# Peptides against a protein of PDB entry 4N3Y, part 44

Target 1, 83 residues: chain A of PDB entry 4N3Y
Amino acid sequence: ETRDQVKKLQLMLRQANDQLEKTMKDKQELEDFIKQSSEDSSHQISALVLRAQASEILLEELQQGLSQAKRDVQEQMAVLMQS

## One batch from the design tools (peptide; made by RFdiffusion4, then SolubleMPNN)

Design b2_p14_1_s3 (from b2_p14_1, 6 letters changed)
Fold by OpenDDE base, seed 3:
Structure b2_p14_1_s3 (fold): chain B 83 residues (1-83), chain C 83 residues (1-83), chain A 14 residues (1-14)
Amino acid sequence: as target 1 above (83 residues)
Amino acid sequence: as target 1 above (83 residues)
Amino acid sequence: SLEEELREFSRILE
């Protein structure tokens, strides 16, 4: 009967609409997550780059210090040997 | 005394060397982490992009289906009204 | 290299 067919189609339409709305929400959440994840990763990596740079500076200073200390030890050893 | 000075400098050199080695290790770990973090984030985002694209396709199909269903309901209602 | 120097420093200080 046509009336029954209309009721069935109305139900199907309602169900389809619910699925559409749900999918739209899911898509939006995924896009938001992608955006936020990229931003967070970028910020974290930038912070880590700064830390690595600080380490590089320290390494260079320590290398210079070690070289100087080595020279100082060698000089003092020479003094001891001549004494 | 010079001998005592040499011993002191040798100790300082040892301590400096230990700090240098530690810092080198820390720097390497940070660089490795940055690299791995970027790779992981890139892969995850790529996967999420694919999911978002799949959702887009589904949304388009659902929209078309809803439009068709609406038309079908309208047609059936017209049949009922004339009967 | 730095690693070589560090190894040498460690050795001579032992």
Scores: peptide ipSAE 0.037, ipTM 0.498, DockQ to the pose 0.008
Fold by OpenDDE base, seed 4:
Structure b2_p14_1_s3 (fold): chain B 83 residues (1-83), chain C 83 residues (1-83), chain A 14 residues (1-14)
Amino acid sequence: as target 1 above (83 residues)
Amino acid sequence: as target 1 above (83 residues)
Amino acid sequence: SLEEELREFSRILE
C-alpha cells in the first residue's frame, strides 16, 4: 500500500538524518582536534626554540671565556718561562 | 706567584670547557626533541586529515541519500493524494 | 668547529 510505503520512507529519512547529524558532529570534532593539536605543537616548538636560543647565547659566552682563558694561560706561561 | 696563577687559570679553563661541553649536549638534545616532536605531529595530523576526508565522503553520501529519500516520499505522497 | 676547538682545548689541558 502506498500509505505504508510513505511511512516507511519517512522513517528511513529520519534515520538517515540522524546518521548525517552524527557524522557531521564527528567530523567537526575531528577538525577541532586537528586545529588544537597544531596550535599546541606550534606553541611548544616556539618555546623550545627560545630555550635553544638561550643555550646558543650561553655557548657563545662560554666559548669566548674559554678562548680568553687560554690566552691568559699562555701569557702567564711566557712570564714564567722568562723568570 | 706566577706559577700559582697559571695553575688556577688551567683549572678555570677546564671547568669552562666542561660547562661548554655540557651546554652543547643539552642544546643538541633540545634540537633533536624539537625535530622529533615536529615529525610526530606532522604524521599524526596527516592521519587525522585522512580520517576527516573519509568522514567527508560519508557525509556526502548520506546527504545524497537523504535528498533522494525526500524526493521519493514526495512522489509517493502525490500518488496517495490522487487516489 | 666548536667541537673541534673543545677537543683541542682538552688536549692542551692534559
Scores: peptide ipSAE 0.042, ipTM 0.499, DockQ to the pose 0.008
Fold by OpenDDE base, seed 5:
Structure b2_p14_1_s3 (fold): chain B 83 residues (1-83), chain C 83 residues (1-83), chain A 14 residues (1-14)
Amino acid sequence: as target 1 above (83 residues)
Amino acid sequence: as target 1 above (83 residues)
Amino acid sequence: SLEEELREFSRILE
């Protein structure tokens, strides 16, 4: 009957609403996760970039030092040969 | 003496070179890690974004369905009242 | 590349 039909529809509506609420919650959690993950990754990458930059500076200094050291050795060898 | 001085300088040069090589290797490994990490994060985030998008579509469909269901219930109730 | 740079540095120190 119509009365029973209405009751069935009401139940279906409640069930659908429950699913909607659940899905909305899940979506929100996913969005929060994405946001947090992105921020964490960004910070981590930035830190690593800075570390790489520091290494670059060190390498340049080492290169300069090595070049100078080579020259110093060569100079000393020349002195040795002349003495 | 000068001879011994040269030998010392040569040793220092070798040691410095070893450090340079090590640092260069470390830098390369760091760069590789950054690249890989960035790519992995990018892919992961993209996948999650798509998942969120799918959820959005589902939510919209559910909302539409719920609205229709509500209307159907109201219509049936009206019929019931008229009968 | 870093590898190329390393080779060059080694050459310089030879």
Scores: peptide ipSAE 0.048, ipTM 0.504, DockQ to the pose 0.010
Fold by OpenDDE base, seed 2:
Structure b2_p14_1_s3 (fold): chain B 83 residues (1-83), chain C 83 residues (1-83), chain A 14 residues (1-14)
Amino acid sequence: as target 1 above (83 residues)
Amino acid sequence: as target 1 above (83 residues)
Amino acid sequence: SLEEELREFSRILE
C-alpha cells in the first residue's frame, strides 16, 4: 500500500544519498592523486634534467681537456725530435 | 725526460678519452630515463583522468536519481494524505 | 658529432 511504498522510497533515497557521498569522496581522492602524482613526476624530472645538464658540462670540459692534451703531446714530440 | 713526459701525456689522453666515453653513455642513459619516465607518467595520469571523468558521470546520474526519488516521495505522501 | 669525435680520438690514440 501507499505507506509501504513511501517507506520504500525513503530507503531508496537514503541509499542513493549514501552512494552519492561515497562517489564524491572517491572522485576527490582521484583528483588529489592525479595532482600529487603529476607534481612528484615533475619534480623528479626536473632533478634529472639538472643531472643531464651537469653531464653536458663535464662532456664539454673533457673535450677541451682532450684537445689540449693532444696539442701538448704533439708539442712534446716536436721537442723530442729536435733533441 | 721528454720521452717519459710524452708517454705520460699519452696515458692521460687515453684516460680522458675513456672518461669522455663513459660520460657520454651516462648522459644518454639519463635522457632516455627522463623520456621513458615522463611517458609512463603521462599514460598513468591519462588513465586516472578517465576514471575521474567516469566518477563525474556517475555523480550526475546519482544526483538526478536523488532528485527524482525526492519528488516521488513527495507525490506519494500527497496521495497518502488524500486517502 | 661528439660520438664521431670520440671515435676519431680513439683512432688517433691507437
Scores: peptide ipSAE 0.039, ipTM 0.500, DockQ to the pose 0.009; fails the geometry check

Design b2_p14_1_s4 (from b2_p14_1, 6 letters changed)
Fold by OpenDDE base, seed 5:
Structure b2_p14_1_s4 (fold): chain B 83 residues (1-83), chain C 83 residues (1-83), chain A 14 residues (1-14)
Amino acid sequence: as target 1 above (83 residues)
Amino acid sequence: as target 1 above (83 residues)
Amino acid sequence: SLEQELQEFSNILT
């Protein structure tokens, strides 16, 4: 009986150990995945930030151009009105 | 000519602004996604950690039981040998 | 007029 009990406990111990090792492995894989995903996302965000900044600069330049163009039109019309 | 230039610049400005707004929106969505994903992963990791800890406790208990069972078997055999 | 168009454009951007 006791011998049977020992064998039973040995089996249970092996099963528990297998589960523990699997769980630890799964956790590690998840952590690695998160790390890699985070790095990839960080790079993507950085790229988007740069793109947004470029667009911002373009907008600023175009606004200045638009303002100048408006002034030019107004000047031309003023000259014509004085003719 | 100048009037045409103004209209052209207005179009360009609108297009640039649309792109800027879209880019900013996309960035925000990405950040929100990352935040949510990170939170979900954190919860999952926590659950896995708890499971691993539970398995660890079980292993420890089973090891103790195994050791005790071994001792019991040895004792029984000793008694029989003395008979 | 151009002025009106510019004003409308400004309103859209704000």
Scores: peptide ipSAE 0.025, ipTM 0.436, DockQ to the pose 0.007
Fold by OpenDDE base, seed 2:
Structure b2_p14_1_s4 (fold): chain B 83 residues (1-83), chain C 83 residues (1-83), chain A 14 residues (1-14)
Amino acid sequence: as target 1 above (83 residues)
Amino acid sequence: as target 1 above (83 residues)
Amino acid sequence: SLEQELQEFSNILT
């Protein structure tokens, strides 16, 4: 019966539309997630880079301190030998 | 006593060197972590982009299906009116 | 590089 066929197709149309709207929403959420995740990762990496740079400064300071300490030992040894 | 001073400085030198080596190791580990984290994030984003693209294809297919379903309903309505 | 220089320095001291 043609009327039954029409009713069936109307139901299929409604279901298809519901699925389309659901998928559109899911796609948008996924794109938003990707964008946010990218930004978060970038910020985290930037913070870690700054931390690495701080460590580099510390290393330079330690190197200078170590060199000075060596010189101090050498100087004190010279004094000791004079005694 | 000068000898005591020398021994103290030698200890300081050893401690400074130990700290330097530890900091160098930590810096290297941090750089390795940054590199690996960046690569992992890039791979994850790429996978999610592919998933989003798949959803886009599905949306286009659903849109076409929806349009076809609408046309089918209209055609069946025309048939019904002829009866 | 700085890392290489520091490693060389450390090797000299140890």
Scores: peptide ipSAE 0.040, ipTM 0.493, DockQ to the pose 0.011
Fold by OpenDDE base, seed 3:
Structure b2_p14_1_s4 (fold): chain B 83 residues (1-83), chain C 83 residues (1-83), chain A 14 residues (1-14)
Amino acid sequence: as target 1 above (83 residues)
Amino acid sequence: as target 1 above (83 residues)
Amino acid sequence: SLEQELQEFSNILT
């Protein structure tokens, strides 16, 4: 009967509304996750970039030190050969 | 003596060179990690964005369906009241 | 926003 049909439709409507609300929540969670993930990655990458920069400075210092050490060895060898 | 000093300096030079090579490797690994992390995050975020878009489409469909269902219920109620 | 519109719609249906 029509009354039963109406009740059925009302149930369907409630179910659909529940699904809508759930989907809205899911979408919001995904958007929040995207934002959080992006920010976390950005911060992590920035930290790693800074670390890489520090390492680059160290590398340059080591290279300079090695060059100087080489020169020192050469100088000492010259002294040795002259002694 | 000078000879011993030279040998010491040569050892120091070798050690410094080893450290330099290690640091170069470490820097490269960090740069590779940064690239990989960024790419992985980008792909993940893109996938999530697509999922969110799909959810948005579903939401719109649900809204349309709910509106139609509401109209159907109203129509059936009108029939019921007239019967 | 879309979210606000959807929420309003949901509230109407509730």
Scores: peptide ipSAE 0.047, ipTM 0.501, DockQ to the pose 0.011
Fold by OpenDDE base, seed 4:
Structure b2_p14_1_s4 (fold): chain B 83 residues (1-83), chain C 83 residues (1-83), chain A 14 residues (1-14)
Amino acid sequence: as target 1 above (83 residues)
Amino acid sequence: as target 1 above (83 residues)
Amino acid sequence: SLEQELQEFSNILT
């Protein structure tokens, strides 16, 4: 009967609507995840870059210190050789 | 004595060299981590974008189905009203 | 899929 068909379609419509709602939610969650993940990664990378830069500065300082120390040792050795 | 000073400086030089070596290693590890992390994030984001796009397609299909179902129900209801 | 089912029923009723 047509009545039964209508009722069936109404049910299907409800089911479809529920599925649509769920899918919309899922999509939104994915978008939010992507956004948050990207932002988190960006911040983390930036922080690590700064840390790397700090290490670079330290390396330069240490290299300078090493060079100076070497020179100092050489100078003192020269004094010893003269005695 | 000068001799003692030289020996002290030699020790300091060794210590500085060790520290430099360690710092160089640490820096390299950080750079590697940044590179890998960035690549991983990029790949993950790309995959999630594709998933989101698939969801978008599904949403469109469901919406179309819903619209059609609604029309069908309305048509059948009209038939019932005429009887 | 639900979409396919809906389409099938639509076709039957038309």
Scores: peptide ipSAE 0.060, ipTM 0.481, DockQ to the pose 0.069

Design b2_p14_2_s1 (from b2_p14_2, 5 letters changed)
Fold by OpenDDE base, seed 5:
Structure b2_p14_2_s1 (fold): chain B 83 residues (1-83), chain C 83 residues (1-83), chain A 14 residues (1-14)
Amino acid sequence: as target 1 above (83 residues)
Amino acid sequence: as target 1 above (83 residues)
Amino acid sequence: SLQQELEEFSRILD
């Protein structure tokens, strides 16, 4: 019966619509998660890179200090040997 | 006294070297952490993007289904009205 | 838009 067919199709349409709405919501949540996660990671990595750069500078300073100290020791040893 | 000066400088050199070694280790650990964290995040985001793409495809299919269902309902209503 | 289409579908099913 045509009336019954129409009602059946209406139900099918509602069910399909429900699935579509659910999928849309899930997709949106997924996109939001990706966006937030990516931004958070980007900020974290940037901060860590800056810390690594600070360590790089410190290492350079320490290297220079060590080289100078080595030279100073060698110079003092030479003075000692000549005394 | 020169001998005492040399010994003092030797101690200073050792202390500086210890600091350098520690800083080098810390820097290496930081770099390793950044590398691993970045790679892990990249893989995670890629996986999530693929999931989002799958949802996109599903949404397209559902849209087509809904459009067809709508047309079917309308067609059946027309038949009903003519009967 | 997809959201508009969904609203339309809901409307015609009322």
Scores: peptide ipSAE 0.048, ipTM 0.493, DockQ to the pose 0.008
Fold by OpenDDE base, seed 4:
Structure b2_p14_2_s1 (fold): chain B 83 residues (1-83), chain C 83 residues (1-83), chain A 14 residues (1-14)
Amino acid sequence: as target 1 above (83 residues)
Amino acid sequence: as target 1 above (83 residues)
Amino acid sequence: SLQQELEEFSRILD
């Protein structure tokens, strides 16, 4: 019967539409997650880079201090040997 | 006293060297972490992109199915009205 | 796929 066929097809159409809407939502949520994840990673990496830079500065200072201390020791040792 | 001064400076030198080595290690570990984090993020994002692509394909299929179903309903309704 | 199912059912109803 044609009437029954139409009703069945209308039901299928509604079901398909529901599935479509769900899939669209899922896709959007996934894309949003990807975007957010990327941004978070970028921010974290930037912060870590800054920390690494701070460590680099400290390293340079320590190296300079070490070199100076070595020179001072050598200088004092020279005085000691001449005393 | 010169001798005592030299000994003190030698101690300071050792301490500075220890700090230097520690800082160098910390810097290296931080850089390694940054590298690993970046790689992990890249891999995860790639995987998520693939999932998004799969969802896109499904979405297209559903849209096509929906359109077809709509056409079928319209066609059957035309038959119904003419009966 | 859903599309395939819909098409199949449509054909059956024809």
Scores: peptide ipSAE 0.042, ipTM 0.477, DockQ to the pose 0.069
Fold by OpenDDE base, seed 2:
Structure b2_p14_2_s1 (fold): chain B 83 residues (1-83), chain C 83 residues (1-83), chain A 14 residues (1-14)
Amino acid sequence: as target 1 above (83 residues)
Amino acid sequence: as target 1 above (83 residues)
Amino acid sequence: SLQQELEEFSRILD
């Protein structure tokens, strides 16, 4: 019966619409998650990069200090040999 | 006394070298961490992107289904009016 | 000896 068929189709339409709405929401949440996760990672990595750079600077300073200490020892050895 | 000074400098040199070694290790660990963290995030985000794309496809299918259902209802309404 | 001191010095740097 046509009337019953129409009502059935209307129900199907409502169901489809509900599912569409749900899917749209889920998709949006997923995109938001991706965005947020990316930003979080970016900030974290940036901070760690800065730390690595700080360590690099310290390393360079230590290397220079080591070189100077070596020179100082060598100089003192020379003095000792002259005494 | 020169001899004592030399020994002191040698000790300082050893200490500096030890610190250098430690710093180099720490720096390497930090770089490794950054690398690993970046890779982990990359994989995770890629997986989520695929999920988002799958949802997009489903959304499109649902939209098409919804449109068809709408047309079907309209057609049946027309039939009803003709009866 | 001085030579020993120099050798030790070299060892530190290696």
Scores: peptide ipSAE 0.029, ipTM 0.479, DockQ to the pose 0.006
Fold by OpenDDE base, seed 3:
Structure b2_p14_2_s1 (fold): chain B 83 residues (1-83), chain C 83 residues (1-83), chain A 14 residues (1-14)
Amino acid sequence: as target 1 above (83 residues)
Amino acid sequence: as target 1 above (83 residues)
Amino acid sequence: SLQQELEEFSRILD
């Protein structure tokens, strides 16, 4: 019966619409997640970079200190040799 | 005593060197972590993007289907009205 | 907007 066919098609249309709506929402959530994830990662990376830079500064200081310490030791050894 | 001073400085130098090595290692680990984290995030984001694109295709198909379904329903209604 | 269009579809189906 045509009437029944129409009813069936209406149901199918509703189902399709529901799926469409759900899919749209899912897509939006994905996009939001991507955005949030990217931002979070970016912030974390930035923090790590800064920490690495701090370590680099420390390394430079340590290297300088080591060089000076070496020189100091050498000078003291020279004094010892002169005594 | 100068000798004692030298020995002390040598110890300090060793300690500083140990710290330097440790710091260098730590920095390297940080850099490696940044690299790995970035790559992992990039891959994940890419996957999400592809999934979003798939959803977009589905949405387009659904929209087209809905339009057709609507037309079909309307035609069937026309048939019904003619009967 | 797409959301508005979808809303219209839903309304038509009612």
Scores: peptide ipSAE 0.042, ipTM 0.495, DockQ to the pose 0.009

Design b2_p14_2_s2 (from b2_p14_2, 8 letters changed)
Fold by OpenDDE base, seed 2:
Structure b2_p14_2_s2 (fold): chain B 83 residues (1-83), chain C 83 residues (1-83), chain A 14 residues (1-14)
Amino acid sequence: as target 1 above (83 residues)
Amino acid sequence: as target 1 above (83 residues)
Amino acid sequence: SLLEELEQFSRIFE
C-alpha cells in the first residue's frame, strides 16, 4: 500500500540521515587526528633539530680544542728538546 | 717538569678525542632519529588522509541518496493525495 | 565546504 511505502521511505530517510551524521563525525575525527598528529611530530622534530644543532656546536668547539691541544703538545716538545 | 707536562697534555688530547668521537656518534643518532620519525609520521598521515578522502566520497554518496529519498517521499505523498 | 553543506542538509531532517 502507498501509505506503507511512504512510511518505509521515511524510515529509510531517517536511517540515511543517521548514517550521514555518523560519517560526518568520523571524518571530522580523522581530520582532527591528522592535524594533531602532524603538529605533535612537528614540535618534537623541531626540538630534536635544536639538539642536533647544539651537538654540532659542541663538535666544532671540540675540534678547535683538539687542534689547539695538539699545537700545545708540539710546542712543549720543542721546548723540551731545547733543554 | 716539562716532560710531565707533555704527558699530561697527551692524556688530555686523548680524552678530548674520545669525547669528540662520542659526540659525533650522539649527533648522528639524533639525525637518524629525526629522519626516521618524520618518515614514520609522514606515512601514517598519508594513510589517514586517504581514509578521510574515502569518508568524503561516502558523504557525497549519502548526500545524493538522501536527496533522492526525499524526492521519492515527496512523490509518493503526492500520489497518495491523489488516491 | 562539503562538511558545511552536509551539515545544512542534515538539518532538514532534524
Scores: peptide ipSAE 0.030, ipTM 0.488, DockQ to the pose 0.010
Fold by OpenDDE base, seed 3:
Structure b2_p14_2_s2 (fold): chain B 83 residues (1-83), chain C 83 residues (1-83), chain A 14 residues (1-14)
Amino acid sequence: as target 1 above (83 residues)
Amino acid sequence: as target 1 above (83 residues)
Amino acid sequence: SLLEELEQFSRIFE
C-alpha cells in the first residue's frame, strides 16, 4: 500500500538525517581536536626549546669553569713543586 | 696551606665535572623529547586528517541519499494525490 | 708522592 510506503520512506529520511547530523558533529570534533593538538604541541615544544637553550648556556659556563679550575690546579701544583 | 688548597680545588673540579655531565644528559633528553613529541604529533594529526576525510566522503554520500529520499517521498505523495 | 697523585688526577681532564 502506497501509504505504508510513504511512512516507511519518512522514517528512513529521519534516520538518514539523524545520521548526517551525527557525522557532521563528529567531523567538527575531529577538526577541532587536530587544531588544538597542533597548537598544544607547538607551545610545549617551544617551552622545551627554551629549556634546552638554558641548558646550553649552563654547559658553556661550566666548560669555562672547568677550564679555569684546571689551570688553577696546575698553578698550585707548580707552587708545590718549587717548595 | 697550599696542599689543602689543591685538595679543595680537586674537589671543586670533580663537582663541576659531575654537574657538567648531568647537564649534558638533561639537554640531550630534552632534545630527544622535542624530536619524538613532534614526530608523534605529526603522525597523530595525519591519522586524524584521514579520519576527517573519510567523514567528508560519508557526509557527501548521506547528503545525496537524503536528496534522493526526499524526491522519492515527493513522488509517492503525487501518486497518493491522484488516487 | 702527593705530586705524582696530583699529576695523575690532572690527566683526567686532558
Scores: peptide ipSAE 0.028, ipTM 0.462, DockQ to the pose 0.006
Fold by OpenDDE base, seed 4:
Structure b2_p14_2_s2 (fold): chain B 83 residues (1-83), chain C 83 residues (1-83), chain A 14 residues (1-14)
Amino acid sequence: as target 1 above (83 residues)
Amino acid sequence: as target 1 above (83 residues)
Amino acid sequence: SLLEELEQFSRIFE
């Protein structure tokens, strides 16, 4: 029966379309997730880089202070020895 | 009193060194964390990209199937109309 | 430096 075949194929077509739409949606959601995840990671890393830079500045200041303190001690020691 | 000044500066020097070491450790830990986080994110994104690719392949197959089904229905409709 | 490498990595995701 040709009529029956047509109806069957129409149903199959509808089912295929439904599955296609579902798959398209799933793929889109996955791509959106990947994009968002990448952006979030990028922002987080950038923030942490800034924190590391701040620590680096502090470290440099401390190193300079330490060197100066050492020089000051040495100078005072020299004065003391000459007493 | 020069002697007192020297002792005070020696203490300050020790304190500065302690703070320097602490800051160096903190900076290193932060850098290690950033590195690990970046690697983890990279691996995760790569895995998700592969999943997206699999979905893309499936989508292409479904699209082809849908097109074929549509053609089949049209062919059967033509036969039916000629009856 | 490590910091420079991390900065470059951040740009890849932009």
Scores: peptide ipSAE 0.029, ipTM 0.450, DockQ to the pose 0.022
Fold by OpenDDE base, seed 5:
Structure b2_p14_2_s2 (fold): chain B 83 residues (1-83), chain C 83 residues (1-83), chain A 14 residues (1-14)
Amino acid sequence: as target 1 above (83 residues)
Amino acid sequence: as target 1 above (83 residues)
Amino acid sequence: SLLEELEQFSRIFE
């Protein structure tokens, strides 16, 4: 009968609503996770980039030092050979 | 003496070279890590975005269903009240 | 000689 149909439909509506609420919550949690994960990754990468930059500077300094040392050795050798 | 100076300079040169090589290796490893980390993060985020999109679609479907169910219930109620 | 050795050493950094 119609009354029974209504009762069934009401149940269906409640069930659908429950699913909607659950899915909405899940979606929100997922979005929050994505946001947090992205921010964390960005910060981590930025920190590592800075570290790499520091290494680059050090490398350049070392290369300069090596070049100078090489020249110094060669100069001393020249002095020796001229003696 | 000059000879001793040369020996010292040679040692310094070797030490500097060793440090340079080590730093170069470290830098390369860091760069590789950054690249890999970035790629991994990007893929993970993309996957999560797709998942969120799927949830969005489901939510829309559920909302449609809820609306329909509501209308159906109301229609049935109208029938009852008219009886 | 030492000078020869030093010469060789120098070349490895060229």
Scores: peptide ipSAE 0.026, ipTM 0.461, DockQ to the pose 0.006

